Peptides against a protein of PDB entry 3ESW. Designs and how they scored, part 219

Target 1, 322 residues: chain A of PDB entry 3ESW
Amino acid sequence: NNIDFDSIAKMLLIKYKDFILSKFKKAAPVENIRFQNLVHTNQFAQGVLGQSQHLCTVYDNPSWHSIVLETLDLDLIYKNVDKEFAKDGHAEGENIYTDYLVKELLRYFKQDFFKWCNKPDCNHCGQNTSENMTPLGSQGPNGEESKFNCGTVEIYKCNRCGNITRFPRYNDPIKLLETRKGRCGEWCNLFTLILKSFGLDVRYVWNREDHVWCEYFSNFLNRWVHVDSCEQSFDQPYIYSINWNKKMSYCIAFGKDGVVDVSKRYILQNELPRDQIKEEDLKFLCQFITKRLRYSLNDDEIYQLACRDEQEQIELIRGKTQ

## One batch from the design tools (peptide; made by RFdiffusion4, then SolubleMPNN)

Design b2_p26_2_s1 (from b2_p26_2, 17 letters changed)
Fold by OpenDDE base, seed 2:
Structure b2_p26_2_s1 (fold): chain B 322 residues (1-322), chain A 26 residues (1-26)
Amino acid sequence: as target 1 above (322 residues)
Amino acid sequence: NNILKLFLEILRQLKFEEARKIAKEL
């Protein structure tokens, strides 16, 4: 019997699609119970859920995208992208242009647009006075600061003039387009919005050990690419574990289409104990949130995203992301 | 059911495109 391998392959692909789609159907009552119990009993799970409710949706704001594009020097950005793309003679096709765009956005953001703020300058003494600033602690926002989703304000005293300078930790990325300064949180927040404003697939990566960065999906590389605006880093997931010798336990990526444990991409050595949640429960949690984020998608979108997810998991297992 | 399980396992172990190629050769 000549086994029609083509017919078998087609049948397997259909059955696989149906199997994938079946996983993204409405959650079973038992899964809902497990999820509710997990988020009520595990603080880490509650934290991941809380972050997902914000980070997975906040950047999908068309009005914010317009404001970003109106604020950036697009002429400079595209001029630089075109210049770098032209050096490589277009040999790698149009899809690589987006990688050049992201690299230029990293350059532009770090060099021309945004500033690192370890300590603020004195509001009275002016620029380059941060050396004179002594931290006094943190306070709640005032009435003006509260308009821009500010949870905490760092308070500094100038050793030279004695005046108080407030450094509000704004979570409103539109306010960050004005202030143009911050630490890793403000950098990653605004840079995530910037990348989203160019229509890119972007994830916000939260590290438990007080760092945050982005990933974007490169159509050229056909994978998620590490992007750190603070470091002007593109496709260097090793920088934390290897270059910084950073100890880490968890890296969780938050995007509009899913929540993914990406710890295996970034934690290459010096792994801290993963004791905040059971591995099976974390896997379940991320899958459950991802499933909820995809409830409104059509069958083809669900299937395409599931194929991307499986490819990413294969890359993470094989260590091919380096 | 066993062939589907095997195919799903292949898809988990190989890049989706490579798994599709293998599935066409199976």
Scores: peptide ipSAE 0.015, ipTM 0.454, DockQ to the pose 0.095; fails the geometry check
Fold by OpenDDE base, seed 4:
Structure b2_p26_2_s1 (fold): chain B 322 residues (1-322), chain A 26 residues (1-26)
Amino acid sequence: as target 1 above (322 residues)
Amino acid sequence: NNILKLFLEILRQLKFEEARKIAKEL
């Protein structure tokens, strides 16, 4: 009996694909009830849902992508990418070119484009006057600031001229192309949009302990790559736990195709108590939101993403990001 | 249906064995 192993393998792959696709079908009534109960009873779950409703979709704006590409010095960026790519002896058309692009975007963004703002410069005294600024507190946005999705405005008084300078915390990334300053929130927000504008697969990573960064899906490395615009960091997920000795509890990645608990990638030591939600409920929540985000995708897209998800879960269990 | 279950069980076992190997290397 010549067992046609190839035929059996093909049949198993088909059945496996069908099984995977079956998991991404519309949620059962029981799952919907569980989801509703979880979001209504658990504040952390509600927060994750709220973030997903914004972060998973906001950057998929073609108009914003055009504005970004029109605003950036693309000639400088590509000149530098081409230079570094050629220096390392890579041939044109290698998937690694995109990694060089992301590295240059990190450089360009930090060194040439955007500014860290601990305190604003005095609007009257001009540049490099932040040392003269005394914080007076925070207030709501004025009518002009409110046009740019501003929730909070930090108020500073200049010790030299006595004038008030406002530092609005804008959430509109297009406004950030103008202001070109902020903290981790503004940096990550605009940089996420920048990466998306180059057609990249990008996730926004929220850390509960007041930091945010990106992940980029490298086609060359065939995995999600840590990207921190504030740090000009590429593929250094350890920087928070090891280099900063930061204590962390949750890192949640938000992308167009899913919500993923990526805590295992970044929390390598000094883990804080994960007491905000049951692990089973967090896993369910992320899977449920991910399932919803994929409802419009075709079977092949769903299957490819599911394979990517499985690979990522294996990576996160293995800790083999190096 | 039984072959799929067996295949899924093998995949599950392989994942568990890999997870155990990884847990022993950590």
Scores: peptide ipSAE 0.017, ipTM 0.420, DockQ to the pose 0.046
Fold by OpenDDE base, seed 1:
Structure b2_p26_2_s1 (fold): chain B 322 residues (1-322), chain A 26 residues (1-26)
Amino acid sequence: as target 1 above (322 residues)
Amino acid sequence: NNILKLFLEILRQLKFEEARKIAKEL
């Protein structure tokens, strides 16, 4: 009896798809109770949930995408992308073009568009006066600053003229298109929006130890790629643990399609105690939030994303994170 | 189905390449 292996393979794939889809069904009452108890009893879990409610959805704003594309020098960007893409003779296929686009956006953002701000320039003395600025502390926003999602304003006194300069820490990325300055938070916030405005799959990565960056899903590499706008870095996840010798405990990625613990990609040495939550509870939390984010997707979309998730988990465990 | 159980077990062990190979050979 010739075993119809093709028929068996098809049946196996159907049953596998059904098994994968079963994991994304509506949460059972027991899972809802576990989730509620976790976010009410664990502060770290509550923080991850709170961040997910903002970071997973805020950048999916078509109006913001239009404003970004109208603000950037698209002619310069595409000219540079086309120039770099042409050097490699198109041998690697069309999907690599997007990697060149992200690399140019990193260059453009750091070199031409945005500025690092340790201390502001004096509003009275003008440019290149930050050396004369003494921090006086921080305060709440005034009525104008509060319009742009500002939680904190850093206050500086000029040692030369004695005037006060305010440095509002804006969380509105559209305001950052105007101010064009900040630290890692402002850089990552606006750069995440920029990447999203080009229709890219992007995640915001939060590190508990006061740094933030992006991940981009490369169709060419068929994986998530580390992207740090502050460092003009593409595919260098090791820079924090190895180059900076940074000690870290948690790296959590937030995207429209899920929340993922990506700590294994970035924490290669000098791991700090992971004592904020049980590992099983963190895994459960990320999976539960991810399920909720995918509730409106069809079975094929859920299946494709679940296959991507599984590939990422295999990559993270095998230490094949480039 | 014992084949499905084995396949799922290989996937759970993150032996994805082996699981894909088996799925193509079946």
Scores: peptide ipSAE 0.008, ipTM 0.425, DockQ to the pose 0.086
Fold by OpenDDE base, seed 5:
Structure b2_p26_2_s1 (fold): chain B 322 residues (1-322), chain A 26 residues (1-26)
Amino acid sequence: as target 1 above (322 residues)
Amino acid sequence: NNILKLFLEILRQLKFEEARKIAKEL
């Protein structure tokens, strides 16, 4: 009996597609009750939901994409990308060009465009005066600062002239195109918008232990790639756990198409207790939010994304067995 | 359900490239 492996394969793929699509149907009443109870009783779950409501959709603004592209030196960026692409030859195909683009955007952003701000310069004394600045604390925004999604303003006194300098922590990424300074939050926020403005698949990664970065979906590598604008880092997920010896408990990725626990990619050693939520409840929460984000997608889009999700889950499992 | 579960388990156990080769050859 010659087993027609091709016929069995086609039948398995059809059944698999149907099975995957069945998972993305409307949530059962029991799942809705579980979700509601979880976000009402668990603060970490409520925090993940709150972040998803902002981070999964805020960067999908065509007007903001236009403003970004008008603000960046696109001629310089593409000239540098074309130069690096020409060196390695065309042998690896068109998909690698996007990896060169992301690497150049990392270079351009850190070297030419944005500035790290540990302390602000004195508004009265001018540039390179941050050494003279003493922190006085933080306060709420004034009426002007409040226009740009500012929750906190850091206050500094100049030791030289005695004047007060305000450092608003803006969450409006368009305001950050003007100010061109900040810490990890401002860097990641604006850089996420920049990558989205080039039509890229991007996730915002939140770490519970006070750091944030991006992931980009490389069509060349066919996976999610670590991207840190602060570090000018591409595909170096180990930098936090290994190079910084950072202790971490949770890394959660937020994108337009889903919310994913990516802790296994970044937490390689010195894992802190994961005591904020049950693992099964976190898995359920991320899947439930992801399902909600995909409700408007067609069956083929849902299937393609589900295949990508399974590939990522396989990658995250294997990284622990090497 | 058991064959699909087994196939998914095999795909999880196979190297990603091997799972992709199998998924392309299937």
Scores: peptide ipSAE 0.009, ipTM 0.428, DockQ to the pose 0.115; fails the geometry check

Design b2_p26_2_s2 (from b2_p26_2, 14 letters changed)
Fold by OpenDDE base, seed 2:
Structure b2_p26_2_s2 (fold): chain B 322 residues (1-322), chain A 26 residues (1-26)
Amino acid sequence: as target 1 above (322 residues)
Amino acid sequence: NNILNLFKEIFLKLKFEEAEKIRKKL
């Protein structure tokens, strides 16, 4: 009996699609109760939920995308992308062009556009005066700073002139297009918006141990790719654990279509205790938030995203990104 | 084991083809 494996596989695919779609239907009452109990009883879960409410949707703003594209030197960017693309040849198809674009955006952002600000320059003494700046502490925003989603202002005194310089930690990425300076938070915030403005699938990755970066979905590589604007890093998820010898416990990715624990991609050694939440509860939380983000999507969109999620989970289990 | 692997490969291929077909429509 020649088992018609093709026919059986087609039948299984139909049933599998239905099964996947069934997981993304409206949450059962028991799941809602579990979710509510988890976010009310677990501070880490509440934090993940709070971040998801902002990070999953804030960058999907067409007006911001327009402002970004109007602010960037697109002629320079595309000229450089075209130049690098021409060197490696057209043989790998149009999808690789986006990888070159992201690499150029990393270069452009770090080299030409944005600045690292460990300490601000003195507003009175001018450029290259940060060495003379002494931190006095942090305070709340003033009336002007408050217009730009500023949560904290770092205060510095100039040792040379005695004047006070304010370094507001703006969370408004449009204000960051003007200020063009910050630390990892400002870098990642604005760079996430920049990547989104080019129509890319982007996630914001939060690390519990005080770092943040991006991932974008490469259509060429058919996977999520690590992108760190601070480091001008493309597809180097190992830099934190190996190069920095950083100890980490959690890395959570936030995108419009889902929330994913990506810790396995980045925590390769020196893992800190994962004691903030039970692993099953974290998995449930991420799946539940992801399910809510997908409620308005059609069956084909849900299925496509679920296939992508499964591929990512296989990748994360197998450690195959090296 | 060989038959199960072959079936798995066929299924994964069909799944990928369907996902790519959907992606091209979106």
Scores: peptide ipSAE 0.132, ipTM 0.707, DockQ to the pose 0.734; fails the geometry check
Fold by OpenDDE base, seed 1:
Structure b2_p26_2_s2 (fold): chain B 322 residues (1-322), chain A 26 residues (1-26)
Amino acid sequence: as target 1 above (322 residues)
Amino acid sequence: NNILNLFKEIFLKLKFEEAEKIRKKL
């Protein structure tokens, strides 16, 4: 009896699709109760939820995308991408071009566009005066600074002229297109918007241990790729744990289509205690938020994303991203 | 083991093809 494996596989695929889709149906009452209890009783869960409410949607703003594209030197960017793409002689078409684009955006952003600001220059003494600046602490925003989603303003005194310089920590990425300076938060915030403005699938990765970066979904590599604008880094998830010897507990990725614990991608050694939430509860939380983000999607979109999620989970378990 | 592997390969191939078909439509 020649078992028609093709027919059986097709039948299984249908059943598998239905099973996957069933996981993304409206949450059962018990799941809603579990979610509500979790976010009300666990501070870390509340924090993840709060971040998801902002980070999963804020960058999906067409008006912001237009402003970004109008602000960047697109001619320079594409010229450089085309140049690097031509050198490698890749017959492999449109998908690899996007990887070159992201690499050039990393270069452009760090080298030509944005500046690291450990200390601001003195507003009175002018450029290259940051060495003369002494931190006095932080304050709330003034009336002007508050217009640009500023939660904190760092205050500095110039040792030379005695004047006070304010360094507002803006969370408005459009304001960052003007200021063009900041630390990891401002860098990642604006760079996430930049990548989104090119129509890319991007996630914002929050690390509990005071760092943030991006992930980009490479259609060429068919996976999520580490992207750090501060480091001009592409596909180097090991830099934190190995190169920096950084101790970390949690890395959470926030995208329009989901929230994912990506800690296993980045925490390769020196793992700090994961004591903020039960692992099962964190998994549930991320899945629940992801499910909510996908409620408006059609079955094909849900299935495609679920297949992507499954591949990512396999990678995270196997430790084979490369 | 050989039959299960063959079936697995066929299933994974079909799954991938369906995902790619969907991706091209989106």
Scores: peptide ipSAE 0.103, ipTM 0.714, DockQ to the pose 0.642
Fold by OpenDDE base, seed 5:
Structure b2_p26_2_s2 (fold): chain B 322 residues (1-322), chain A 26 residues (1-26)
Amino acid sequence: as target 1 above (322 residues)
Amino acid sequence: NNILNLFKEIFLKLKFEEAEKIRKKL
């Protein structure tokens, strides 16, 4: 009896699709109770929830995308992408072009567009005076700074002229298009918006140990790709653990379609204690938030995203064995 | 078991083809 493996596989695929769709139905009462108890009793869980409420949706703003595209030198960007694409000669299809675009955006952003600001220049003495600046501390925003989602303002005194310079830590990415300066937070915030403005699938990665970066979903590589605008880095998830010898406990990715613990991609050595939440509770939390983010999606979208999730989980498991 | 591996390969192929079909539709 020749087992018709093709017929069995087709039947299994139907059942598998139904099973996936069943996971994204409305949460059971017991899951809602577990979620509420977790976010009320665990500070880390509350923090992840709070971040998800902002980071998963804030960048899905068509008005902001238009402002970004109007602000960037698109002619220069596409000229450079076309030039690099033409050199490699690979007719490997339309999907690889997006990887070249992201690489050029990394170059353009770091080299031509945005500046690192460890200390501000003196507002009175002018450019290249940051060496003369002494930190006095931080304070709340003034009335003007408050218009641009500013939580903190760093205060500096110039050793040369004695004047005070304010460095507001803006969270409004549109204001960052004007200021063109910041640290890892401002870099990642604006760069996430830039990538989203090109219609890309992007996640914001939060590291508990005071760093942030992006992930981009490459249709060419068919996976999530590490992207750090500060480092002009593409597909180098090892830079933190290996090159910087950074100790880390948690890396959480926030996107429009889900929240994912990506710690396994970035924490390759020097792992700090993961004592902020039980592993099962973190897994539950991320899945529960992801489920909520997908409530409005159709069956085809849910299935596609679930296939991506499974591929990513397999990748994250295999990476520990190399 | 060679049969289980063959079945796994067929299923994974069909799963991928369905996902790609959906991706092209969306």
Scores: peptide ipSAE 0.169, ipTM 0.744, DockQ to the pose 0.682
Fold by OpenDDE base, seed 4:
Structure b2_p26_2_s2 (fold): chain B 322 residues (1-322), chain A 26 residues (1-26)
Amino acid sequence: as target 1 above (322 residues)
Amino acid sequence: NNILNLFKEIFLKLKFEEAEKIRKKL
């Protein structure tokens, strides 16, 4: 009797789809209790929840996307994308074009658009005067700065003219389109919005050890791709652990469709103690938040995302990023 | 083991193809 493996596989696929969809149904009372207890008793869990409430949804703003697209030199960007795409002999309509777009956006953002600000230039002395700036500390935002979601303002005195220059740490990415300067936080914040404005699936990656970056979902590579705007880095998740020899404990990705512990992608060596939460509780937390983010999605969307999540989990277990 | 592996491969292929079909519709 020739076992019709195709027929059996199709039947299994149907049952598997139903099983996957069943996991994304409304949380059981026991799961809600576990979640509430976890976020009330564990500070790290509360922090992850708090970040998810902001980072998972803030970039899904069509008005912001319009402002971004109106602000960027799209003609230059697409000209460069088309140029690089044509050099490699790809056919039009290939999913790989989006990878070229992201690479150009990385180039454009770092080289043409945004600036690293270790110290601000003196507002009085003008450009290239940051070397003359002495930090005086940080203070709260003034009335104007407060309009742009400013949490803190770094204060600097110019050694040349004696004037005070304020460096507000804006969290409003639209304000960052104007200021065009910052550190890793401002870079990642605005760059996440930029990528989102092109209709890309993007996650904000928070590292506990004071760094942040993006991931974008490449339809060509069929996986989440590391993207660091500060480094102009595409698909180089190893740069922190290997190139920088950075010690890290947690990397958490925040996207509209989920929260994922991506530590295994980035922490390849020099792992710091993961003592902030039990591994099982972190896994539960991320799954619970992800489930909540998907409550409004249809069965096909849920299933697609679940398949994507499974592929990612396999990738993270196997350590094969390529 | 060979039959089980073949079945797994077929299943994973079908799963991927379905996911890609869904992606193209969304």
Scores: peptide ipSAE 0.152, ipTM 0.756, DockQ to the pose 0.733

